# Designs tried in a protein design run: peptides against a protein of PDB entry 2FGR. Part 32

Target 1, 331 residues: chain A of PDB entry 2FGR
Amino acid sequence: SSVTLFGIVDTNVAYVNKDAAGDSRYGLGTSGASTSRLGLRGTEDLGGGLKAGFWLEGEIFGDDGNASGFNFKRRSTVSLSGNFGEVRLGRDLVPTSQKLTSYDLFSATGIGPFMGFRNWAAGQGADDNGIRANNLISYYTPNFGGFNAGFGYAFDEKQTIGTADSVGRYIGGYVAYDNGPLSASLGLAQQKTAVGGLATDRDEITLGASYNFGVAKLSGLLQQTKFKRDIGGDIKTNSYMLGASAPVGGVGEVKLQYALYDQKAIDSKAHQITLGYVHNLSKRTALYGNLAFLKNKDASTLGLQAKGVYAGGVQAGESQTGVQVGIRHAF

## One batch from the design tools (peptide; made by RFdiffusion4, then SolubleMPNN)

Design b1_p10_7_s2 (from b1_p10_7, 6 letters changed)
Fold by OpenDDE base, seed 1:
Formats: structure tokens, C-alpha cells, sequence
Structure b1_p10_7_s2 (fold): chain B 331 residues (1-331), chain A 10 residues (1-10)
């Protein structure tokens, strides 16, 4: 049996030129290159190729010392694994987000990530971004000659919001091919939620692919998110991402990523472009810088996620520029 | 068989 204490402390100086009032925000932020976290994990060999596992992980906010508290909302699982793959019980990344966010070159954090995994419809469920779920059972296959899959179901436990029942129920999964330089995946999910107190289905389809050319990596995402309300029209967003990364001088990595968010319900687009650099001082410590530009058109109000400084929206049709410069330390 | 779930540093 083993128990590992692990974590990341990632803290930055961040700036955004516009908030919801059109004013600049700046200060000390968190999680610009990787989400800051503290975790415990371990495994027990049960013999016969069977293993038990646990994983407890919470987010760290280094700017305020977790003033709002600490929890294991990132992951709180017990598992069995073996030649059959892995079964997990507990709050985790849903299988679709776990796989499909792997194509995001900005690690689903900071001002540069793909923002498609979002609550596009003012959904009232706690996890209406499609990233994690409570009461989750997940299964992950082994990799069979490149082919792999993951499936998940989350119980709603008769949670209600307004007239909506079954809130928080998730069903979803992915199929993937991961072999050498190539990765490709298709994910499908449905989550039950509420919008305006009315039952709503959050449907998601995501295609991801990447190829590592050695000198550079290309990565892409295509996603549709649709909130199907019992009353009212669908709230649909088509999200697109294309990114490239390359090693620099054996100690650094440069990243460039573009995303387009076509918000159909408001007939409005947002364009995000981010340049990032990571400089490895060691295997565990890095300096980084991110420069992001977000152009909202028409009624779009998207904001860059400068966690700890400003993660809100901007005025409709406004553009936002963000900068993060920070230290990431892993232990 | 380490299920290399590449815990993407995400």
C-alpha cells in the first residue's frame, strides 16, 4: 500500500483591462498555469491484479490562504482497478471532461484555456459547466492498441430546483484512440439541471484531437453544448479551439491557442487568443507568463478567468486583455 | 499496469 501527499501551488500577478464596469483589475491571482491543489492518494494491491485506490483533492488559493475553506471538491474517489480498467466512486471529473479537456494546451486553467466547458445558460445546478459531478460512478477501460473509453453516471438523488427534478443527474462517456503521437476522442454527455426553475437538459458533444510532431504539438476541439429547456428555446453554443505548443531551448514551452465561441441563443461570437510561455527552473518549479485577448461581438459578455483577481464578464461587445505572470511549484 | 490516466496538471 502507498499514500502520496501531493500538490501544486500556482500564484501569479494578474491584470485584466476591463471588468463588468469597464475598469481594470489587477492583483495576486492563482492557478495561472496549473490549478493549485492539495491532495492525498494511495493504492493497495489486493492480489490477483486487483488494486484498491483512493484520491482526495482540493483546490488551493494561495492569495488568501483558502479563506473560504478547504474541501475535496476536485476529486474524492475510491476505486478498484485491474486488467478490466478502473471503477471510481465519488465526486470527480466526469469522463467527458476528463478526456476532452486533455486537448486544452492551457490545462483548463488561467486566462488561456478552452472555455467551452461552461454554464452557457445560467443553469442553476452546481456543476452546469459539465466538468465534475457529485454522486458519480465512473468506469475507464484499459488502452487496447490505442482504443480506450470512459463512462459515467451521477445520481440526482431527487434533487430539485423550482419545478425541476432529477437535478445533477449525469450520463456520459467518450471513446478515444491514443497511439504514439496521435490522440483523438469523441465525448457525449447529458446532464439534468434547471434554468429559471424549469427542467433543462444540458447536452454536450465534443470532438478532440492532437498530434505531436516532436518539434511542435497541434491540438483541436470541436464542441456543441445545448441547454434544452422545457419551456423556451434551446440555448446552444458551438465552441472551436485550435492550439499549438513547442518546446523552447529544452527548458521552456511556448503555447498559442485560439478559440471561437458561437453563442447561438444571442447570435453572438467571442474570439479568444492566448500566448503562453512556461520556463522550467526544475522538474517541479516553473515561471510562466500568459497574454490573452478576448474579443466579444454583439451581445457576448465573456471574460477571461483571472482567478483571484477577476473572473467575471465584461460589457456586451467589449474586448478584454489579460496578463498573468507567476510561479508554479509542484510537490 | 499504471492506468496512465495522464493526470493532466489541469
Amino acid sequence: as target 1 above (331 residues)
Amino acid sequence: MELALETDLK
Scores: peptide ipSAE 0.021, ipTM 0.533, DockQ to the pose 0.214; fails the geometry check
Fold by OpenDDE base, seed 5:
Structure b1_p10_7_s2 (fold): chain B 331 residues (1-331), chain A 10 residues (1-10)
Amino acid sequence: as target 1 above (331 residues)
Amino acid sequence: MELALETDLK
């Protein structure tokens, strides 16, 4: 049996040139290169190829010392694993997000990430971004010659919001091929939520692929998110991402990523371009810098996610520039 | 084959 304490402290100085009022914001932010976290995990060999596991992980906010408290909302699972794969019980990344966010070169964090995994519709559920779920059962297959899959179901436990009676129910999964330099995946999910107190289905389809050429990696995402509302019509967003990364001088990595968010309900697009650099001082410590530009068109109000500084929207049709410079330390 | 679910640095 083993127990491992692990974590990341990632803290940055961040700047955005516009908030919702058109003013600049700057300060100390968190999770610019990786999400800051504290976790405990362990395994027990039960014999016969069966293992038990646990994983408890919470987010750390280094700028305020977790002033709002600490919890295990990142992951709180018990598992059984073996030749059959892994079954997990508890709050976790849903299988779709766990797999498909792996194609984001900015690791779903900071000002550069793919923002497709979002609550596009003012959904009233706790996890309407499609990233995690409470009351989750997940199953992950072994890798069979590159082929693998994951499936999940989250119980709503009769959670109600307004007239919606199944809020928090998730069903979803992915199929993938992971072999050497190639990764490709298809994910499908449906989550039940509420919008304006009315039952709403959040449907998601995501395609991801990456290829590592050794000298560079290419990665891409195609996503459709659709909030199917009983009244007012569907809120559909098509999101696209293309990114490249390359090692620099054996100690650094440069990243460039573009994303397009086509927000159909408001007939408006947003364009995001991010340049990132990570400089490894050691295996555990890195310096990093991110430069992001977000161009909203028409009615689009998207903002860069400078966590701890400003993560709100901007005025419709406004552009935002963001910078993060920080330290990431893993233990 | 350890399903080393790599410590997602995310």
Scores: peptide ipSAE 0.019, ipTM 0.558, DockQ to the pose 0.214; fails the geometry check
Fold by OpenDDE base, seed 2:
Structure b1_p10_7_s2 (fold): chain B 331 residues (1-331), chain A 10 residues (1-10)
Amino acid sequence: as target 1 above (331 residues)
Amino acid sequence: MELALETDLK
């Protein structure tokens, strides 16, 4: 049996030129290149190709020393794995987010990531962004000639909000092809939630693909999120992403990513463009910089996610510029 | 019980 202690401390100086009042915000932020974390994991060989595993992981906030406390809300799983694949029990990334966020060149972290995995409808559930779930059972297949899949179900445990009686129920999965330079995936999910105390279905469809040309990588996402409400009509968002990354001088990586968020319920679009650079000082330590521009149109109020400094919205139709410069250390 | 320090950078 083995037990591994692991972590990342990622802390930055961050700036955004506008908050909800139109004022600038700046300070120490967290998780600009990678999410800061502390974890324990291990495996036990049970013989016959069967293994047991555990994984416990929580987020670290280096700016305040975890003043709100520490928990294992990133992942808290026990698993069995073998020639059949892997079964996981416990809180984790849902299968759809685990696979489809891999096409985001900013890894769902900092001011530059694809923001499609979001609570678009003021859903009252704890995980209405479609990223993680409590009470989750997941299954992941082996890779067969490039083909692989993942499936998950989360129990609602009779959680109620208003008249909604199945809040937190998740069902979803993906199919993928991963072979050499090519990756492509299709994900489908439904989550039960509440909006205004009424039962609501969060439906998600996501297509992702990437190709590594050696000198550069291209990546793309197409997503539709729909909150189906009995009263007030559907809240639909179509999200698009296209990105490129390239190695620089064997010690660096440059990334450029564009995203479009077409928010149908308010007939409003937002455009995001982000330039990122990572400079590796070693295998464990890197310097990084991110520059992001977010343009809201019409009634759109989206804000960049400068965690630890400002992650709120802006005034309708306003643009926001964000900068992060930081250190990432892995241990 | 061997404590291995392995970090997945992802």
Scores: peptide ipSAE 0.022, ipTM 0.630, DockQ to the pose 0.512
Fold by OpenDDE base, seed 4:
Structure b1_p10_7_s2 (fold): chain B 331 residues (1-331), chain A 10 residues (1-10)
Amino acid sequence: as target 1 above (331 residues)
Amino acid sequence: MELALETDLK
């Protein structure tokens, strides 16, 4: 048996030039290159190729010392694994997000990430971004010559919001091909939620692919989310991402990523472009900088996610510039 | 058989 304590402390100075009032925000933020975390994990060999595992992981907010508390909401799983793959019980990334966020060159954090995994509809469920779920059972296959898959189901436990039943129910999965430099995946998910106290299905389809040329990596995402409301029209968003990364001088990595969020319900687009640089001081410690531009059109109010400083929206049709400069340390 | 789980470094 083993138990491993692990973590990341990622803290930055962040700036955004616009908030919801049109004012600048700046300060000390968190999780600009990787989500800051503290975790414990372990495995037990049960013999015969069977292993038990546990994983407990919570987010760290280094700017305030976790003033809002600490929890294991990132992951709190027990698992069995073997030649059959892995079964997990507990809160985790849903299989779709676990796989499809892997194509985000900004690691689903900071001001540069793909923001498609979002609550696009003011959904009232706690996980309406499609990233994690409570009461989750997940299964992940082994890799079969590159082919792999993951499936998940989250129990709603008869949770209700307004007249909406089954809130928090998730069903989803992905199929993937991961072989050498190539990765490609298709994910499908449905989550039950509420909007305005009315039952709503959050449907998601995501395609992802990446190719590592050695000298550079290309990555892309295509996503559609639909919040299908019992009353009212669908809230549909088509999200697109294309990114490139390249090693620099053996100690650095440059990243460039573009995303488009076509918000159909408001007939409005947002364009995000982010330049990032990571400078590795060691295998565990890096300096980083991110520069992001978010251009909202028409009724779009998207904001960059400068966690710990400002993660709210902006005025409709306003553009936002964000900067993060920070330290990431892994232990 | 390797588990097709990318360690979420995210």
Scores: peptide ipSAE 0.016, ipTM 0.510, DockQ to the pose 0.152; fails the geometry check

Design b1_p10_7_s3 (from b1_p10_7, 5 letters changed)
Fold by OpenDDE base, seed 5:
Structure b1_p10_7_s3 (fold): chain B 331 residues (1-331), chain A 10 residues (1-10)
Amino acid sequence: as target 1 above (331 residues)
Amino acid sequence: MELGLETDLK
């Protein structure tokens, strides 16, 4: 049996030129290149090709020392694995998020990531961004000649908000092909939530693909999220991403990513473009810089996610520029 | 039970 302690501390100086009042924000932020975390994991060989596993992982906030506390909300799973794949019990990334966020060149972190995995509808559920779920059972297949899949179901446990009685129920999965330089995936999910105290279905479909040319990698995402409301009509967002990354001088990586968020319920678009650079000082320590520009059109109020500094919206139709410069250390 | 430190960059 083994137990591994692991973590990342990622802290940055961040700036955004506009908040909701039109003022600049700056300070020390967290998780600009990778999400800061502390975790414990381990495995036990049960014989016959069967293994037990556990994984406990929480987010670290280096700017305030976890002033709001520490928890295992990133992952808290027990598992069985073998030739059949892996079954997990406990809070985790939902299978759709786990797979489809892998095409985001900014790793769903900092001011540059694909923001499609979002609560677009003022959903009242705790995980209405479609990233994680409580009470989750997940199954992941082995890789068979490139083909792999993941499936998940989360119990609502009769959680209620207003008249909604199944809040937190998740069902979803992906199919993928991962072979050499190519990755491609299709993900489907439905989550039960509430909006305005009324039962709402969060439907999600996501396509992702990437190809590594050696000298550069291309990656793309196509996503539709739909909050199906009984009253007031559906809240639909179509999100698109295209990114490229390339190694620089054997120690660096440059990233460029564009995203479009077509917010149908408000007939408004937002455009995001991000330039990132990571400089590896070692296998464990890196310096990084991100520069992001977010252009809201019409009624769009999206803001860049400068975690620890400012992650709120801006005024309708306003543009926001963000910068992060930081240190990432893994242990 | 060995306590290991392992770098996870993922």
Scores: peptide ipSAE 0.018, ipTM 0.617, DockQ to the pose 0.452
Fold by OpenDDE base, seed 3:
Structure b1_p10_7_s3 (fold): chain B 331 residues (1-331), chain A 10 residues (1-10)
Amino acid sequence: as target 1 above (331 residues)
Amino acid sequence: MELGLETDLK
């Protein structure tokens, strides 16, 4: 039996040129290259190829020392694994986000990530971004000649918001092919939530693919998210991403990623382009810089996620520029 | 039980 303590402290200086009032924001932010975290994990060999596992992980906010407290909301699972794959019980990434965010070259963090995994409709559920779930059972297959899959179900436990029942119920999964330089996946999910106190289904379909050419990696995502409301019509967003990364001088990595968010309910698009660089000082310590441009059109109000400084929206049709420069340390 | 420190970037 083993127990491992692990973590990341990632802190940056961040700037955005516009907030909701049109003013600049700057200061000390967190999680620009990787999400800052503290965790415990371990395994026990039960014999016969069966293993038990646990994983407890919470977010760290280095700028304020976790002033709002610490929890294990990133992951709190117990598991059994073997030749059949892995079964997990507890709060975790849902299978769809766990697989499909792997194609985001910015690792779903900082000002550069693909923002498709979002609450597009002012959903009142705690996890209406489609990233994690409470009360989750997950199953992950082994890899069979490249083919693999994951499935999940989260219990609603009769949670209600307004007149909406079954809030927090999740069902979803992915199928994938991972072989050498190629990865491709299809994910499908539905989550029960509420919008304006009324029952709403959050439906999500995501396609992802990447190819590693050795000298560079290409990655892409196609996503549709629909908040299906009984009254007021569907809130639909089509999101597209294309990115490239390349090693630099054996100690660095450069990343360039473009995303388009076509917000159908407001007939408005947003364009995101991000340039990132990571400089490895060691296996555990890196310097990084991100430069992001977000162009909102028409009624779009999207903002870059400069966590710890400013993560809100901007005025309709406004563009935002963001910068992060920081240190990541892993232990 | 063994207690260890390990780097995880995932």
Scores: peptide ipSAE 0.020, ipTM 0.633, DockQ to the pose 0.493
Fold by OpenDDE base, seed 4:
Structure b1_p10_7_s3 (fold): chain B 331 residues (1-331), chain A 10 residues (1-10)
Amino acid sequence: as target 1 above (331 residues)
Amino acid sequence: MELGLETDLK
């Protein structure tokens, strides 16, 4: 048996030029290059190719020392794995996000990530961003010559919000091909939630692909999210991402990523462009900088996610510029 | 599985 303590402390100085009032925000933020975390994981060989595992992981907020407390909401799983793949029980990334966020060159964190995995509809469920679920059972196949898949189901446990039942129920999965420089995936998910106390289905379809040319990597995402409301019509967002990364001088990585969020319910688009640089001081320690620009059009109010400083929206049609400069340390 | 660096994009 093994037990591993692991973590990341990622802390930055962040700035955004606009908040919801039109004022600048700046300060010490967290998780600009990687989500800060503390975790415990381990495995036990049960013989015959069967293994038991556990994984407990929580977010670290280095700016305030976890003043709101610590929990294992990132992952809290027990698992069995073997030649059949892996079964996980407990809160985790849902299979769709687990796979499809891997195409985000900004690692789904800081001011640069693909923001498509979002609560687009003021959904009242705890995980209406489609990233994680409580009460989750997940299954991941082995890799068969590049082909792999993951499936998940989360129990609603009769959770209700207003008149909405089955809140928090998730069903979803992906199919993928991962072989050498190529990765491609299709993910489908449905989650039950509530909007305005009324039953709502969050449907998600996501396509992702990447190719590593050695000298550079290209990555892309295509996503449609629909909050299907019983009253008021669908809240649909089409999200697009294209990114490139390249190694710099053997110790650095430059990243450029563009995303478009076409918010159909408000007939409004947002454009995000982010330039990032990571400078590896070691295998475990890096300096980084991110520069992001978010242009909202029309009724769009999206804000950059400068965690620990400002992650709220802006005024409709306003643009926001964000900067993060920080240290990432892994242990 | 590569440790996907994933944040809760709320």
Scores: peptide ipSAE 0.017, ipTM 0.566, DockQ to the pose 0.096; fails the geometry check
Fold by OpenDDE base, seed 1:
Structure b1_p10_7_s3 (fold): chain B 331 residues (1-331), chain A 10 residues (1-10)
Amino acid sequence: as target 1 above (331 residues)
Amino acid sequence: MELGLETDLK
């Protein structure tokens, strides 16, 4: 058996030019290039090609030393794996987010990531962003000549909010082709939640693809999220992403990513463009800088996610510029 | 450490 202690401490100086009041925010933030984390994981060979595994992982907030506490909400799984693939029990990334966020060149963190995996409807469920679930059973296939898949189901355990039942139930999965420079995936998910105390289904469809040309990588996402409400009509968002990354001088990586969030319920769009650079000082330590611009139109109030500094919205139709400069250290 | 898929808790 093996047990590995692992982690990332990523801390930055961050600035955004507007908050919800129109004022600038700046300070020390976290997780600008990678989500800061502490984890324990291990495996046991059970013989016959069967392995047991565990994974416990929580987020680290280096700016305040985890003043709000530490938990294993990132992942808390026990697993069996073998030639059949892997079965996981416990809180984790749902299969759809685990696969489809892999196309995000900003690693689903900082001011640059694809923000499509979001609670678009003021959903009252704890995981209405479609990223993780409690009470989750997941299965991941092996890779068969490029083809792979993942499936998940989360139990609601009769959780209620208002008149809504089955809150927190998830069902979803993806199919993918991963071979050499090419990756492509289709994900489908439904999550039961509540909006305004009323039962709501969060439906999600996501298509992702990437190709590595060696000199550069291209990546894209197409997503539709729909909160189907019994009263008040559907809240639909179409999200689009296109990104490119390239190695620089053998020690760096430059990234450029654009996203469009078409928020149908408010007939409003937001445009995000982010330039990022990572400079590897070693295999474990990097300096990084991110520059992001978010343009809200009409009733859109989206904000850049400068964790530890400001992650709220802005006034309707306002644009926000964000900067992060930081250190990432992995152990 | 191979940086696995990092997903924010936000």
Scores: peptide ipSAE 0.017, ipTM 0.594, DockQ to the pose 0.122

